# Ledger of designs, part 103: peptides against a protein of PDB entry 8YVU

Target 1, 39 residues: chain A of PDB entry 8YVU
Amino acid sequence: PQLCYILDAILFLYGIVLTLLYCRLKIQVRKAAITSYEK
Target 2, 160 residues: chain B of PDB entry 8YVU
Amino acid sequence: TWLTVLKKEQEFLGVTQILTAMICLCFGTVVCSVLDISHIEGDIFSSFKAGYPFWGAIFFSISGMLSIISERRNATYLVRGSLGANTASSIAGGTGITILIINLKKSLAYIHIHSCQKFFETKCFMASFSTEIVVMMLFLTILGLGSAVSLTICGAGEEL

## One batch from the design tools (peptide; made by RFdiffusion4, then SolubleMPNN)

Design b2_p17_6_s4 (from b2_p17_6, 11 letters changed)
Fold by OpenDDE base, seed 3:
Structure b2_p17_6_s4 (fold): chain B 39 residues (1-39), chain C 160 residues (1-160), chain D 39 residues (1-39), chain A 17 residues (1-17)
Amino acid sequence: as target 1 above (39 residues)
Amino acid sequence: as target 2 above (160 residues)
Amino acid sequence: as target 1 above (39 residues)
Amino acid sequence: KYEELLELVDRLLELVL
């Protein structure tokens, strides 16, 4: 049971980090698309 | 800019907020249907007794709906209304987190006092179940608050 | 304890989905960078 | 209105998936 809660915490942290990385990457893709449109 | 990104994700954030609200409402209704909280001794379900899943879900649903409508219609009066609703939802989310933390502390204290080694004891089972539900509600509330705050920042940026 | 395992399953699924999305987005960024380099 | 919201969710899911 304690291992389950530890796993939940790790997976939750991983989910947050991935969400932040995804947001950053999405911003980069959008910036690249805008730059290509202006050329 | 960060504001431009938030504006583009406003509909997504609004939908996420509505979904979070609906999930919270579903959890509240399920718990109320399965358990008679009024007959449970102690404050293990204090968040449910306070009606948090209900009023919290209403606030988040209204905030999310207003945000989506404001973005779609692009009307100035709706932007102000959405900002107000998102601010109210952010306050409600913060209050909800506080209530849930208090409930969690009480549940953990109950488990500690009764030395709940036997999971099959009704009181210990209820305390454990409450703790699990409160943790889930806490995560959902954090997600809802994050969406509401993001929408509030986006709306404030549009007014400036 | 059963709810913990359910939460683990949900978080695990979420992690997999986010990983797939991140990979797709990374590929898109690479394609956009290549297209900008060819211009 | 609910149908439009559902369609939006479906489009988002299609974009994700």
Scores: peptide ipSAE 0.423, ipTM 0.785, DockQ to the pose 0.077
Fold by OpenDDE base, seed 1:
Structure b2_p17_6_s4 (fold): chain B 39 residues (1-39), chain C 160 residues (1-160), chain D 39 residues (1-39), chain A 17 residues (1-17)
Amino acid sequence: as target 1 above (39 residues)
Amino acid sequence: as target 2 above (160 residues)
Amino acid sequence: as target 1 above (39 residues)
Amino acid sequence: KYEELLELVDRLLELVL
């Protein structure tokens, strides 16, 4: 049971980091799309 | 385009594979050091008895190292070597997953048969601990296999 | 303890899905960057 | 080799972050 909680913590942290990175990439894609449209 | 992306992520995948291999090796050595698996009755630790944490870690480490070296040197002979190593690592990973699933099924069956409500009984504790370790090893093996397959696809795409 | 294992499975699946989505977004960003360079 | 690997991981982390 203790190992399960440790794994949960690691996976949770990984999920948060990936979510933040995904949000950043999504913003970059939107910015690139806007720049391409002005062009 | 997918192949180009995989090529750019090849170093990352290789590093991930090496890291996964090292974690698997560390867990294997810790478990073998703390538990006398030879005296445990049953197939609860069948994956450890087969030496999977050791040979699996070696295969993943070699595959990851070859992938990184292949990407850095951009030599045709290294690409073929990396492809071969990644293919071998993918096969090893698949075999490891199979062994771990069998071990997990046996451990779960043991817990069910003995109605392990008394967690403090030595046999139930060992079965539960084995299940936890096997699940962790299974997750690591899936990650390693994913990296090896991705590297194999990348290498195959470079040969076409 | 059973809830912990269920949480592990959910978090693991979430991590895989996010990784795939991240890869797709990264490809989109790269395509957008290439298109911007050709213009 | 380990130091180079660590540097590579750090560069990847910087690219991600």
Scores: peptide ipSAE 0.433, ipTM 0.794, DockQ to the pose 0.074
Fold by OpenDDE base, seed 2:
Structure b2_p17_6_s4 (fold): chain B 39 residues (1-39), chain C 160 residues (1-160), chain D 39 residues (1-39), chain A 17 residues (1-17)
Amino acid sequence: as target 1 above (39 residues)
Amino acid sequence: as target 2 above (160 residues)
Amino acid sequence: as target 1 above (39 residues)
Amino acid sequence: KYEELLELVDRLLELVL
């Protein structure tokens, strides 16, 4: 049971980090799309 | 397009494979150091008794290292060697998953037979702990297999 | 304890899905960057 | 070889971060 909670913590942290990275990447894609549309 | 993406991520996949192997090895060593598996009655730790964390970790580590070296040196002989190692690692991963599933079934059966209502009983605690470790190792093995298969597909695409 | 295992499964699935989405998004960013460079 | 691997991990971490 304690190991399960440790795994949950690791997976939760991983999920948060991936979500932040995904958001940053999505913003970059949007900026690139806007720059391509103005040319 | 998928092959080109896999080629660009080949080094990353190799690193993840090595990391997965190291984690599996660490879990194996910790379990062997904390628990005297030889004196535990039942097949709850059958995957550990079979030495899967050790040989599996070795196979995944070798496969990952060869993949990284092959990508860095960009030599044809290393590409073939990496493809062979990744294929072997994929087979080892599949075998490991099978062993872990069997171990998980045995552990669950043990918990059901002993009606482990009192979690503090040593046997029930060990069975629960085994189940948790086996599940973690199963997830790591699936990740390792995914990386090895991806590297194998990438290597096969380069030979073609 | 049973809830912990369910949470692990959900977090694991979430991690896999996010990883796949991140890979797809990264490919899109790279394609957009290549298209902008040819222009 | 270990230093090169560590450097690779650091570069990957810098690429992610």
Scores: peptide ipSAE 0.426, ipTM 0.789, DockQ to the pose 0.071
Fold by OpenDDE base, seed 5:
Structure b2_p17_6_s4 (fold): chain B 39 residues (1-39), chain C 160 residues (1-160), chain D 39 residues (1-39), chain A 17 residues (1-17)
Amino acid sequence: as target 1 above (39 residues)
Amino acid sequence: as target 2 above (160 residues)
Amino acid sequence: as target 1 above (39 residues)
Amino acid sequence: KYEELLELVDRLLELVL
């Protein structure tokens, strides 16, 4: 049972970090697309 | 293109917020149906006694719906309304997190004091179940708060 | 205890999906960078 | 409104997959 709660905490933290990284990467892809369209 | 993409993200965040609210309501209704909380002595279910799953879910649902409507209609009054609703939902989420943390501390203290090695004891089972439900609700509340804050930032950026 | 395992399963699935999406976005960023370098 | 929400979820799923 304790291992389950520890795993939940790790997976939750991982999910938050991945979400933030995904958002940043998505913004970068969008900026690159805009720059290519303006040329 | 940048504004269109931000709008798509805002809609996604709104849907996520509504989904989180619905899950919180489902958990609240299941707990109320399975357990007679009114007859449970102590503060193990303090978050449920305070009605957090219900009012929190309502606030998140309203915030998410307003965000989606604001994005679709692009009206200035809707943007302000969505910003206000997201701010209110952020405050509600913060309050909910505080209540849930207090409930978790009380539940964990109860488990520690009674040395609940016997899972089949009714009191230990209730404390364990409460702890699990409160942890799940805490995670959902944090996700909801994150979405509401993100929507608030996006809405504030549109007003500038 | 059972709820903890259910949460672990959901978080694990979410983590896998986010990882796949992150990989796809990373490949898109790389393709965009290569296209900009060839111009 | 619920149907619109479901359509939005479906579009999001299509974007993710």
Scores: peptide ipSAE 0.440, ipTM 0.798, DockQ to the pose 0.074

## One batch from the design tools (peptide; made by RFdiffusion4, then SolubleMPNN)

Design b2_p18_1_s1 (from b2_p18_1, 14 letters changed)
Fold by OpenDDE base, seed 5:
Structure b2_p18_1_s1 (fold): chain B 39 residues (1-39), chain C 160 residues (1-160), chain D 39 residues (1-39), chain A 18 residues (1-18)
Amino acid sequence: as target 1 above (39 residues)
Amino acid sequence: as target 2 above (160 residues)
Amino acid sequence: as target 1 above (39 residues)
Amino acid sequence: SSLLELFLKLLEEVLSSL
């Protein structure tokens, strides 16, 4: 049971980090697309 | 800009908010139907007694729906309405997090006081169950708050 | 305990989906960068 | 319900945009 809660916390943190990274990467893709369009 | 990204993800955030709200309502209804919270000793279910799963879910649902409708119809009045609803949802989410944290502390304290080594004891089982539900609700509330704040920022950016 | 495991399953699934999306997006960024460099 | 259908359409749109 305690291990389950620890796992939940780790998975939740992982989800948040991945979401942030995904957002950053999506912004980078958009910036790259804009830069490619301006060239 | 970040605002442009948020605009493009507004529908997603709205759907996430609605989904979070629906899950919160489902958990609230299940807990209320299975457990007689009034007969549970202490404030293990303080968040449920406060009705947070209900009103919080309503706020999140309304804000999410308004955000989606505002994005699709692009009407100025809907944008303002969405901004107001998302702001209200953000406040509700913050309040909900506070209530849930307090509930979690009380539940953990209850478990500690009663030395719940025997999980099969009804009181310990209820406290453990409450803790699990509260943690789930807390995660959902954080997600809902994140979506509501994002939508609020997006809406504010559209008005400027 | 069972609810915790259900939450773990949901979070795990979410993490997998996000990881896959992140990987796809990262590949797209790399492809876009390569294409931009070739231009 | 129309609301449920709308929700499902939105979900599909989100899923398609992913």
Scores: peptide ipSAE 0.458, ipTM 0.793, DockQ to the pose 0.019
Fold by OpenDDE base, seed 4:
Structure b2_p18_1_s1 (fold): chain B 39 residues (1-39), chain C 160 residues (1-160), chain D 39 residues (1-39), chain A 18 residues (1-18)
Amino acid sequence: as target 1 above (39 residues)
Amino acid sequence: as target 2 above (160 residues)
Amino acid sequence: as target 1 above (39 residues)
Amino acid sequence: SSLLELFLKLLEEVLSSL
């Protein structure tokens, strides 16, 4: 049971990090799309 | 093409493979240090008895390292070496998944047979712990296999 | 304890999905960058 | 790419610590 909670914490942290990276990447895609449209 | 993308991410896949391997080694070491697996009756820790956390991690680490080196040096001989190592790691990963699934089935069967309502009992605790660790290792092994297969496909694409 | 395992499964699935989405976005960013460089 | 470099550096540090 304790190990399950540890795993949950690790997976949760991983999920948060990936979400932040995904958001940053999505912003980059949007910026690239805007730059391509102005061109 | 998908192959071009995989080639560009080869180093990342190698790093993830090495990281997965290191985590597997850490878990294997912790389990072996805390539990006397050799004296545990039954096949609850069959994956550990087979030494999978050790040899699997070694194969994944070697494969990841070779993949990183191959990508950095861009040498034909390193590509062949990386392909061989990744193929070996893919086979090892597949074998590891099989062992872990068998171990998981045995652990679950043990829990079911003993009707583990009291988690504080040593036997039930060990079975539950085994199940948790095996599930974690299974996930890590799937990730490792995915990286190794991806690297193998990338290497094969470079040789063709 | 059973809820912990369910949470682990959900978080694991979420991690896989996010990884795939991140890869797709990364490919899109790279394609956009290549298209911008060829202009 | 920068994140990959950071991960590679981290890996090198871990390997150097072993």
Scores: peptide ipSAE 0.469, ipTM 0.792, DockQ to the pose 0.021
Fold by OpenDDE base, seed 1:
Structure b2_p18_1_s1 (fold): chain B 39 residues (1-39), chain C 160 residues (1-160), chain D 39 residues (1-39), chain A 18 residues (1-18)
Amino acid sequence: as target 1 above (39 residues)
Amino acid sequence: as target 2 above (160 residues)
Amino acid sequence: as target 1 above (39 residues)
Amino acid sequence: SSLLELFLKLLEEVLSSL
């Protein structure tokens, strides 16, 4: 049971970090697409 | 194209808020129906006594609904309303996280003090059960807060 | 204990899905960067 | 996108049932 809670915390933190990275990456893709359209 | 992608993201975030709110309401209702919290000694269910699952769920539901409606109708007044609701939901989420952390600390302290080796003791079972529910609600609240903050940023960007 | 394992399963699935989406998005960013460099 | 649409439909059904 204690290992389960530790795993939950790690997975949750991982999910948050991945969500933030995904948002940043999506913004980068958008910037790249805009730059490609203006050229 | 960018605005359409943002709209799709906002709808997803709004749906996530509503889902989080519904799950919180379900947990609140189940706990209130199955457990007589009033007879439980201690602050194991302090978050439930504070009514967080109910008012928090209402705030998140309203925020999510307003976000979805704002995106669908694309009206300026709805965008402002959604921004306000998302801000309120963000505040509610932050308060909820605080309450849940306090509850979690109390529950963990209770488990530690009573050396809950016997899962069959009603008090130890209640403490472990409360801890599990509080952790789940904490995760849901953080997800809801993340969605509300994201929607707030998107709404602020549309007003600019 | 059962709730903990259910939560772990949901978080794990969420993490996998986000990782796949992140990888796809990263590939798109790389393709966009290469296309922008060749122009 | 299709998963999002399915989720939105499910949400509409839940909202209509409430």
Scores: peptide ipSAE 0.466, ipTM 0.798, DockQ to the pose 0.020
Fold by OpenDDE base, seed 2:
Structure b2_p18_1_s1 (fold): chain B 39 residues (1-39), chain C 160 residues (1-160), chain D 39 residues (1-39), chain A 18 residues (1-18)
Amino acid sequence: as target 1 above (39 residues)
Amino acid sequence: as target 2 above (160 residues)
Amino acid sequence: as target 1 above (39 residues)
Amino acid sequence: SSLLELFLKLLEEVLSSL
């Protein structure tokens, strides 16, 4: 049971980090799209 | 194409495969160090008794290393070697999943038979612990198999 | 204990989906960067 | 990319120590 909770914590942290990275990458894509549209 | 995407991430997949193998080896070592599996009654640790964490980790490690070396050196002979190793690792991963599923079924059956209402009974605790480790190993094996299959598809695409 | 295993499965699935989405987004960023460099 | 490079360096170190 304790190992399960440790795994949950690791997976949760991984999910948060990936979500933040995804958001940053999405913002970069949007900025690149706007810059390409203005040219 | 999907193949081009996989080719660009080939090093990452190889690294993931090695990491998965190392984690599997670490879990195997920890279980062997903490628990005397030979004295445990029943087939709760059948996957560990079969040595899967060890030989599986070796196969995945070799496959991952060969994949990374093949990509870095960009030599034709290494590409074939990597393809062969990844194929072997994919087969090993599939076999490992089968063994782990069988072990999981046995562990769950043991828990049901003994009606483990009290988690503090040594046998019930061991069965629960085994189930948790087997589930973790199953997830890692699925990840390893996914990486090995992806690398195999990439290698096959480069030979065509 | 059963809830912990269910949570593990959900978090694992979420991690896989996020990884796939991140890879797709990374490819889009690279394509956008190449297109902007050719202009 | 930097994290991947760091990981590859770590892997190379492990391979060299083996």
Scores: peptide ipSAE 0.454, ipTM 0.787, DockQ to the pose 0.019

Design b2_p18_1_s2 (from b2_p18_1, 15 letters changed)
Fold by OpenDDE base, seed 3:
Structure b2_p18_1_s2 (fold): chain B 39 residues (1-39), chain C 160 residues (1-160), chain D 39 residues (1-39), chain A 18 residues (1-18)
Amino acid sequence: as target 1 above (39 residues)
Amino acid sequence: as target 2 above (160 residues)
Amino acid sequence: as target 1 above (39 residues)
Amino acid sequence: DSLLKLFLELLKKILESL
């Protein structure tokens, strides 16, 4: 049971980090698309 | 800028806030339907006794709906209303987290005092169940607070 | 304990989906960078 | 944008079912 809670904490942290990275990457893709449209 | 990013994700944040509110309401309803909290001795379900799943869900739902409506209609009066609602929801979320932490501490203390080695004892089962539900609600409340704060920052940036 | 396992399953599924989306987005960024270099 | 629309539609369906 204690291992389950530890796993939850790790997975939750991983989910937050991945969400932040995904948002950053999505912004980069959008910026690249805008720059390509201005050329 | 970070503000431009938040503006683009405003609708998503509002939807996330509404979803979080609905999940919290569902958990509250399920717990109230399965367990007669009034007959349970102790403060194991103090967050439920305080009605947090209900009022918290209402505040988050209103905040999320106002944020979505404000973004869609792009009206100045709705922007101000959304900012106010998001601020109120942020305060409510912070209060909810505090209540949930207090409840969690009481539940953990109860488990420790009664040396709950026998999971099938009714009191120990209820304390464990309460702890699990409170943890889930705490995560949902943190997500809701994060969305509300993000929406508040976005709304404040638009007035500025 | 059962709720902990359910939460683990949800978080694990979320992590897998986010990882797949991140990989797809990373591939798109790479393709956009290559297309920008050929111009 | 398509994912956001899909998510909003899903949310609307959930809200209508409740």
Scores: peptide ipSAE 0.479, ipTM 0.791, DockQ to the pose 0.022
Fold by OpenDDE base, seed 2:
Structure b2_p18_1_s2 (fold): chain B 39 residues (1-39), chain C 160 residues (1-160), chain D 39 residues (1-39), chain A 18 residues (1-18)
Amino acid sequence: as target 1 above (39 residues)
Amino acid sequence: as target 2 above (160 residues)
Amino acid sequence: as target 1 above (39 residues)
Amino acid sequence: DSLLKLFLELLKKILESL
């Protein structure tokens, strides 16, 4: 039971970090697409 | 396109495989150090009794190391060796998943039969602890199998 | 206790899906960077 | 590539600590 909660905490932290990285990457893709369209 | 992506991430997949193997080995050693599995009645720890965390970890570690070495040295003989090791680790991972599923079913059946409402009973606690470890090991084994299969596909694509 | 295992399964699935999406997005960023460098 | 190198170095340190 305690191990389950520890695993949940690790997976939750991993999910948050991945979501933040995904958002940053998505913003970079959008910036690259805008600069490509202005050329 | 997919093969090109897998080739670029081959070292990362190999490292992930080694890490998964080390975590499996750590769990195996911790369980063996804390619990005397030989004196536990029932098949709750059947996967541990079969030694899966140890031999599975060895196979995944060897496969991951060979994959990393093969990519770094870019030698044809190492690519073939890595492909063979990754294939063997994929088979080992599939076997491990099967053993872990059987263990999980036995552990769940044990919890249901003994009507484990009192979580502090030693037998119920051990069954629940086993179930948690088996689930964690199952997830790690699925990740390891995914990495090994990806490396196998990448290696097969380089030989074609 | 049972809810903890269900949460673990959901978080695990979420982690896998996010990892796949992140890989796809990273490939798109790399393709966009290559096309921008060839101009 | 830099992240991969960092990860490999971390793994080497973990292996050396064991």
Scores: peptide ipSAE 0.477, ipTM 0.796, DockQ to the pose 0.021
Fold by OpenDDE base, seed 1:
Structure b2_p18_1_s2 (fold): chain B 39 residues (1-39), chain C 160 residues (1-160), chain D 39 residues (1-39), chain A 18 residues (1-18)
Amino acid sequence: as target 1 above (39 residues)
Amino acid sequence: as target 2 above (160 residues)
Amino acid sequence: as target 1 above (39 residues)
Amino acid sequence: DSLLKLFLELLKKILESL
Protein backbone atom coordinates (compact mmCIF):
# COMPACT_ATOMS: atom_id res chain seq x y z
CA PRO B 1 0.00 0.00 0.00
CA GLN B 2 2.72 2.53 0.87
CA LEU B 3 4.70 1.67 -2.28
CA CYS B 4 1.54 2.15 -4.33
CA TYR B 5 1.15 5.67 -2.95
CA ILE B 6 4.81 6.45 -3.71
CA LEU B 7 4.36 5.19 -7.27
CA ASP B 8 1.19 7.27 -7.59
CA ALA B 9 3.11 10.36 -6.47
CA ILE B 10 5.91 9.73 -9.01
CA LEU B 11 3.47 9.02 -11.86
CA PHE B 12 1.39 12.04 -10.92
CA LEU B 13 4.45 14.30 -10.93
CA TYR B 14 5.55 12.83 -14.27
CA GLY B 15 2.07 13.43 -15.70
CA ILE B 16 2.05 17.07 -14.55
CA VAL B 17 5.53 17.72 -15.98
CA LEU B 18 4.62 16.08 -19.30
CA THR B 19 1.37 18.04 -19.47
CA LEU B 20 3.22 21.32 -18.94
CA LEU B 21 5.83 20.38 -21.56
CA TYR B 22 3.07 19.34 -23.97
CA CYS B 23 1.28 22.65 -23.48
CA ARG B 24 4.50 24.59 -24.09
CA LEU B 25 5.24 22.54 -27.20
CA LYS B 26 1.67 23.02 -28.49
CA ILE B 27 2.05 26.78 -28.09
CA GLN B 28 5.35 26.62 -30.01
CA VAL B 29 3.72 24.64 -32.84
CA ARG B 30 0.92 27.18 -33.04
CA LYS B 31 3.39 30.07 -33.11
CA ALA B 32 5.43 28.34 -35.81
CA ALA B 33 2.29 27.69 -37.88
CA ILE B 34 1.23 31.35 -37.60
CA THR B 35 4.72 32.54 -38.59
CA SER B 36 4.70 30.16 -41.58
CA TYR B 37 1.30 31.48 -42.67
CA GLU B 38 2.44 35.10 -42.54
CA LYS B 39 5.47 34.34 -44.82
CA THR C 1 8.19 9.28 -41.79
CA TRP C 2 7.75 7.30 -38.56
CA LEU C 3 11.29 5.93 -39.03
CA THR C 4 12.75 9.45 -39.10
CA VAL C 5 10.88 10.20 -35.89
CA LEU C 6 12.15 7.07 -34.16
CA LYS C 7 15.71 7.84 -35.28
CA LYS C 8 15.52 11.31 -33.75
CA GLU C 9 14.23 9.89 -30.47
CA GLN C 10 16.61 6.90 -30.46
CA GLU C 11 18.95 8.47 -27.92
CA PHE C 12 16.04 9.38 -25.66
CA LEU C 13 14.66 5.85 -25.91
CA GLY C 14 18.09 4.42 -25.12
CA VAL C 15 18.45 6.66 -22.08
CA THR C 16 14.95 5.69 -20.94
CA GLN C 17 15.86 2.02 -21.35
CA ILE C 18 19.04 2.44 -19.27
CA LEU C 19 17.09 4.30 -16.58
CA THR C 20 14.44 1.58 -16.50
CA ALA C 21 17.18 -1.04 -16.22
CA MET C 22 18.85 0.80 -13.33
CA ILE C 23 15.55 1.13 -11.46
CA CYS C 24 14.90 -2.59 -12.00
CA LEU C 25 18.37 -3.41 -10.63
CA CYS C 26 17.83 -1.14 -7.64
CA PHE C 27 14.51 -2.83 -6.80
CA GLY C 28 16.01 -6.27 -7.32
CA THR C 29 18.98 -5.56 -5.05
CA VAL C 30 16.80 -3.97 -2.35
CA VAL C 31 14.39 -6.92 -2.34
CA CYS C 32 17.24 -9.44 -2.26
CA SER C 33 18.91 -7.53 0.59
CA VAL C 34 15.78 -7.14 2.74
CA LEU C 35 14.13 -10.51 2.08
CA ASP C 36 15.64 -13.95 2.23
CA ILE C 37 13.84 -15.30 -0.82
CA SER C 38 15.32 -18.77 -0.27
CA HIS C 39 13.32 -19.19 2.95
CA ILE C 40 10.05 -17.96 1.44
CA GLU C 41 7.78 -20.87 0.60
CA GLY C 42 5.82 -20.76 -2.65
CA ASP C 43 6.16 -18.97 -5.97
CA ILE C 44 5.42 -15.48 -4.63
CA PHE C 45 8.92 -14.34 -5.60
CA SER C 46 9.34 -16.57 -8.69
CA SER C 47 10.56 -13.62 -10.79
CA PHE C 48 13.29 -12.89 -8.25
CA LYS C 49 14.22 -16.56 -7.93
CA ALA C 50 14.62 -16.64 -11.71
CA GLY C 51 16.97 -13.64 -11.42
CA TYR C 52 14.86 -11.51 -13.75
CA PRO C 53 15.72 -8.13 -12.16
CA PHE C 54 19.39 -8.90 -12.80
CA TRP C 55 19.47 -10.38 -16.32
CA GLY C 56 16.57 -8.23 -17.53
CA ALA C 57 18.30 -5.07 -16.33
CA ILE C 58 21.57 -6.18 -17.97
CA PHE C 59 19.81 -6.76 -21.32
CA PHE C 60 18.02 -3.41 -21.14
CA SER C 61 21.22 -1.58 -20.12
CA ILE C 62 23.26 -3.15 -22.93
CA SER C 63 20.49 -2.42 -25.45
CA GLY C 64 20.21 1.20 -24.31
CA MET C 65 23.97 1.76 -24.34
CA LEU C 66 24.37 0.20 -27.79
CA SER C 67 21.47 2.30 -29.09
CA ILE C 68 23.07 5.53 -27.82
CA ILE C 69 26.50 4.56 -29.18
CA SER C 70 24.98 3.55 -32.54
CA GLU C 71 23.21 6.88 -32.85
CA ARG C 72 26.33 8.87 -31.94
CA ARG C 73 28.84 7.04 -34.14
CA ASN C 74 26.43 6.27 -37.02
CA ALA C 75 28.44 3.20 -38.10
CA THR C 76 26.92 0.22 -39.93
CA TYR C 77 28.45 -2.36 -37.56
CA LEU C 78 27.00 -0.50 -34.56
CA VAL C 79 23.56 -0.39 -36.20
CA ARG C 80 23.59 -4.18 -36.53
CA GLY C 81 24.86 -4.59 -32.98
CA SER C 82 22.18 -2.23 -31.66
CA LEU C 83 19.47 -4.06 -33.61
CA GLY C 84 20.64 -7.38 -32.18
CA ALA C 85 20.79 -6.00 -28.63
CA ASN C 86 17.37 -4.33 -28.95
CA THR C 87 15.86 -7.54 -30.32
CA ALA C 88 17.39 -9.50 -27.42
CA SER C 89 16.07 -6.87 -24.97
CA SER C 90 12.60 -7.08 -26.53
CA ILE C 91 12.60 -10.87 -26.12
CA ALA C 92 13.89 -10.53 -22.55
CA GLY C 93 11.20 -7.94 -21.80
CA GLY C 94 8.46 -10.17 -23.18
CA THR C 95 9.73 -13.12 -21.14
CA GLY C 96 9.97 -10.91 -18.07
CA ILE C 97 6.39 -9.69 -18.49
CA THR C 98 5.22 -13.30 -18.74
CA ILE C 99 7.12 -14.31 -15.58
CA LEU C 100 5.85 -11.24 -13.70
CA ILE C 101 2.23 -11.87 -14.73
CA ILE C 102 2.50 -15.49 -13.54
CA ASN C 103 4.06 -14.31 -10.27
CA LEU C 104 1.34 -11.67 -9.84
CA LYS C 105 -1.41 -14.26 -10.39
CA LYS C 106 0.14 -16.60 -7.83
CA SER C 107 0.57 -13.79 -5.31
CA LEU C 108 -3.03 -12.61 -5.75
CA ALA C 109 -4.29 -16.18 -5.46
CA TYR C 110 -2.30 -16.60 -2.24
CA ILE C 111 -3.83 -13.43 -0.79
CA HIS C 112 -7.31 -14.60 -1.76
CA ILE C 113 -6.89 -18.15 -0.38
CA HIS C 114 -5.57 -17.00 2.99
CA SER C 115 -8.23 -14.28 3.28
CA CYS C 116 -5.58 -11.78 4.28
CA GLN C 117 -7.76 -9.45 6.33
CA LYS C 118 -5.02 -9.35 8.95
CA PHE C 119 -2.28 -7.33 7.30
CA PHE C 120 0.05 -8.02 10.24
CA GLU C 121 0.33 -11.72 9.53
CA THR C 122 3.85 -12.35 8.21
CA LYS C 123 2.67 -14.45 5.25
CA CYS C 124 0.04 -11.92 4.20
CA PHE C 125 2.49 -9.06 4.57
CA MET C 126 5.08 -10.84 2.41
CA ALA C 127 2.47 -11.70 -0.24
CA SER C 128 1.23 -8.10 -0.31
CA PHE C 129 4.77 -6.73 -0.49
CA SER C 130 5.63 -9.19 -3.26
CA THR C 131 2.52 -8.14 -5.19
CA GLU C 132 3.47 -4.47 -4.92
CA ILE C 133 7.06 -5.08 -6.03
CA VAL C 134 5.93 -7.35 -8.89
CA VAL C 135 3.47 -4.69 -10.10
CA MET C 136 6.21 -2.04 -10.04
CA MET C 137 8.58 -4.38 -11.89
CA LEU C 138 5.84 -5.15 -14.41
CA PHE C 139 5.33 -1.44 -15.16
CA LEU C 140 9.09 -0.92 -15.53
CA THR C 141 9.36 -3.99 -17.78
CA ILE C 142 6.52 -2.70 -19.99
CA LEU C 143 8.32 0.66 -20.29
CA GLY C 144 11.59 -1.11 -21.10
CA LEU C 145 9.89 -3.33 -23.68
CA GLY C 146 8.26 -0.30 -25.29
CA SER C 147 11.63 1.42 -25.64
CA ALA C 148 13.35 -1.76 -26.90
CA VAL C 149 10.61 -2.42 -29.49
CA SER C 150 10.78 1.21 -30.65
CA LEU C 151 14.57 0.94 -31.01
CA THR C 152 14.22 -2.40 -32.83
CA ILE C 153 11.77 -0.88 -35.33
CA CYS C 154 14.14 2.06 -35.82
CA GLY C 155 17.12 -0.25 -36.39
CA ALA C 156 15.15 -2.49 -38.75
CA GLY C 157 14.12 0.56 -40.74
CA GLU C 158 17.75 1.65 -41.09
CA GLU C 159 18.71 -1.76 -42.51
CA LEU C 160 16.00 -1.57 -45.14
CA PRO D 1 -5.42 0.01 -1.62
CA GLN D 2 -7.55 -1.02 -4.62
CA LEU D 3 -8.12 2.62 -5.51
CA CYS D 4 -4.36 3.17 -5.43
CA TYR D 5 -3.74 0.42 -8.00
CA ILE D 6 -6.53 1.75 -10.23
CA LEU D 7 -5.00 5.21 -10.00
CA ASP D 8 -1.57 3.76 -10.89
CA ALA D 9 -3.05 2.12 -14.00
CA ILE D 10 -4.79 5.34 -15.08
CA LEU D 11 -1.67 7.47 -14.45
CA PHE D 12 0.51 4.95 -16.28
CA LEU D 13 -1.81 4.94 -19.32
CA TYR D 14 -1.95 8.74 -19.20
CA GLY D 15 1.87 8.89 -19.10
CA ILE D 16 2.17 6.62 -22.16
CA VAL D 17 -0.44 8.60 -24.13
CA LEU D 18 1.18 11.93 -23.20
CA THR D 19 4.62 10.61 -24.17
CA LEU D 20 3.30 9.59 -27.61
CA LEU D 21 1.55 12.93 -28.06
CA TYR D 22 4.68 14.78 -26.94
CA CYS D 23 6.78 12.86 -29.47
CA ARG D 24 4.28 13.69 -32.24
CA LEU D 25 4.24 17.34 -31.26
CA LYS D 26 8.04 17.50 -31.07
CA ILE D 27 8.20 16.13 -34.62
CA GLN D 28 5.72 18.76 -35.77
CA VAL D 29 7.84 21.52 -34.20
CA ARG D 30 10.97 20.15 -35.89
CA LYS D 31 9.20 19.92 -39.26
CA ALA D 32 7.91 23.45 -38.87
CA ALA D 33 11.41 24.69 -37.98
CA ILE D 34 12.92 22.96 -41.04
CA THR D 35 10.21 24.38 -43.32
CA SER D 36 10.81 27.85 -41.85
CA TYR D 37 14.56 27.51 -42.46
CA GLU D 38 14.07 26.48 -46.11
CA LYS D 39 11.89 29.60 -46.70
CA ASP A 1 18.44 18.50 -27.22
CA SER A 2 19.44 20.50 -24.13
CA LEU A 3 17.06 18.47 -21.98
CA LEU A 4 18.47 15.25 -23.43
CA LYS A 5 22.03 16.40 -22.67
CA LEU A 6 20.99 17.30 -19.13
CA PHE A 7 19.35 13.90 -18.71
CA LEU A 8 22.46 12.14 -20.05
CA GLU A 9 24.62 14.09 -17.62
CA LEU A 10 22.32 13.15 -14.75
CA LEU A 11 22.50 9.51 -15.85
CA LYS A 12 26.29 9.68 -15.91
CA LYS A 13 26.30 11.13 -12.40
CA ILE A 14 23.98 8.40 -11.16
CA LEU A 15 26.10 5.75 -12.88
CA GLU A 16 29.25 7.19 -11.31
CA SER A 17 27.56 7.21 -7.91
CA LEU A 18 26.69 3.51 -8.20
Scores: peptide ipSAE 0.485, ipTM 0.801, DockQ to the pose 0.022
Fold by OpenDDE base, seed 5:
Structure b2_p18_1_s2 (fold): chain B 39 residues (1-39), chain C 160 residues (1-160), chain D 39 residues (1-39), chain A 18 residues (1-18)
Amino acid sequence: as target 1 above (39 residues)
Amino acid sequence: as target 2 above (160 residues)
Amino acid sequence: as target 1 above (39 residues)
Amino acid sequence: DSLLKLFLELLKKILESL
């Protein structure tokens, strides 16, 4: 049971990191779209 | 900017692959140190007996290192080498998943046949522990395969 | 212990979906950057 | 970028310790 909880912690951390990266990428896409509209 | 983002992602994927490999090696070493697998009857530890944690971790480590080196030096020969290593790591990951699924099925069948209601029985404890380790190794192998495939796609895109 | 394994499966699926979405978003950013360079 | 560099340095140290 302890190993399962350790795996949960690793997967949870991975999910948080991916979510943050996804949010950053989404913000970059929005900025690129705005810059393309001003040209 | 976009190529720099891609390079950062390739490096991140390479690091993830190396980390996955190191975790697999650590688990393999811990299991081999705590359990005398040679004296365990049955196929509960078939993936460990096949040496998967060791050779799989080596392949993933080499692939991750080559990917990082290829990204840093940006040389055509290193890109091809990284693509080859990532392809080999993808094949190794697929083989590892197959071995781990077979081991998981055997372990689950053992638990079902022996009706392991008494968790404190040595055989049932070993089967449950094996199942937990195999599941973790399976997840790590899938993560490694995902990183290797992603790096392969990125490398193929650079050749194109 | 069963709840832990269920959580692992959910977190793993979430990680895969996020990775795929991140890859798709990255490809879209690439296409947008290429289209902006051809103008 | 700094976190990635730190992680790469940690990996290098682990590899050197092995």
Scores: peptide ipSAE 0.491, ipTM 0.816, DockQ to the pose 0.021

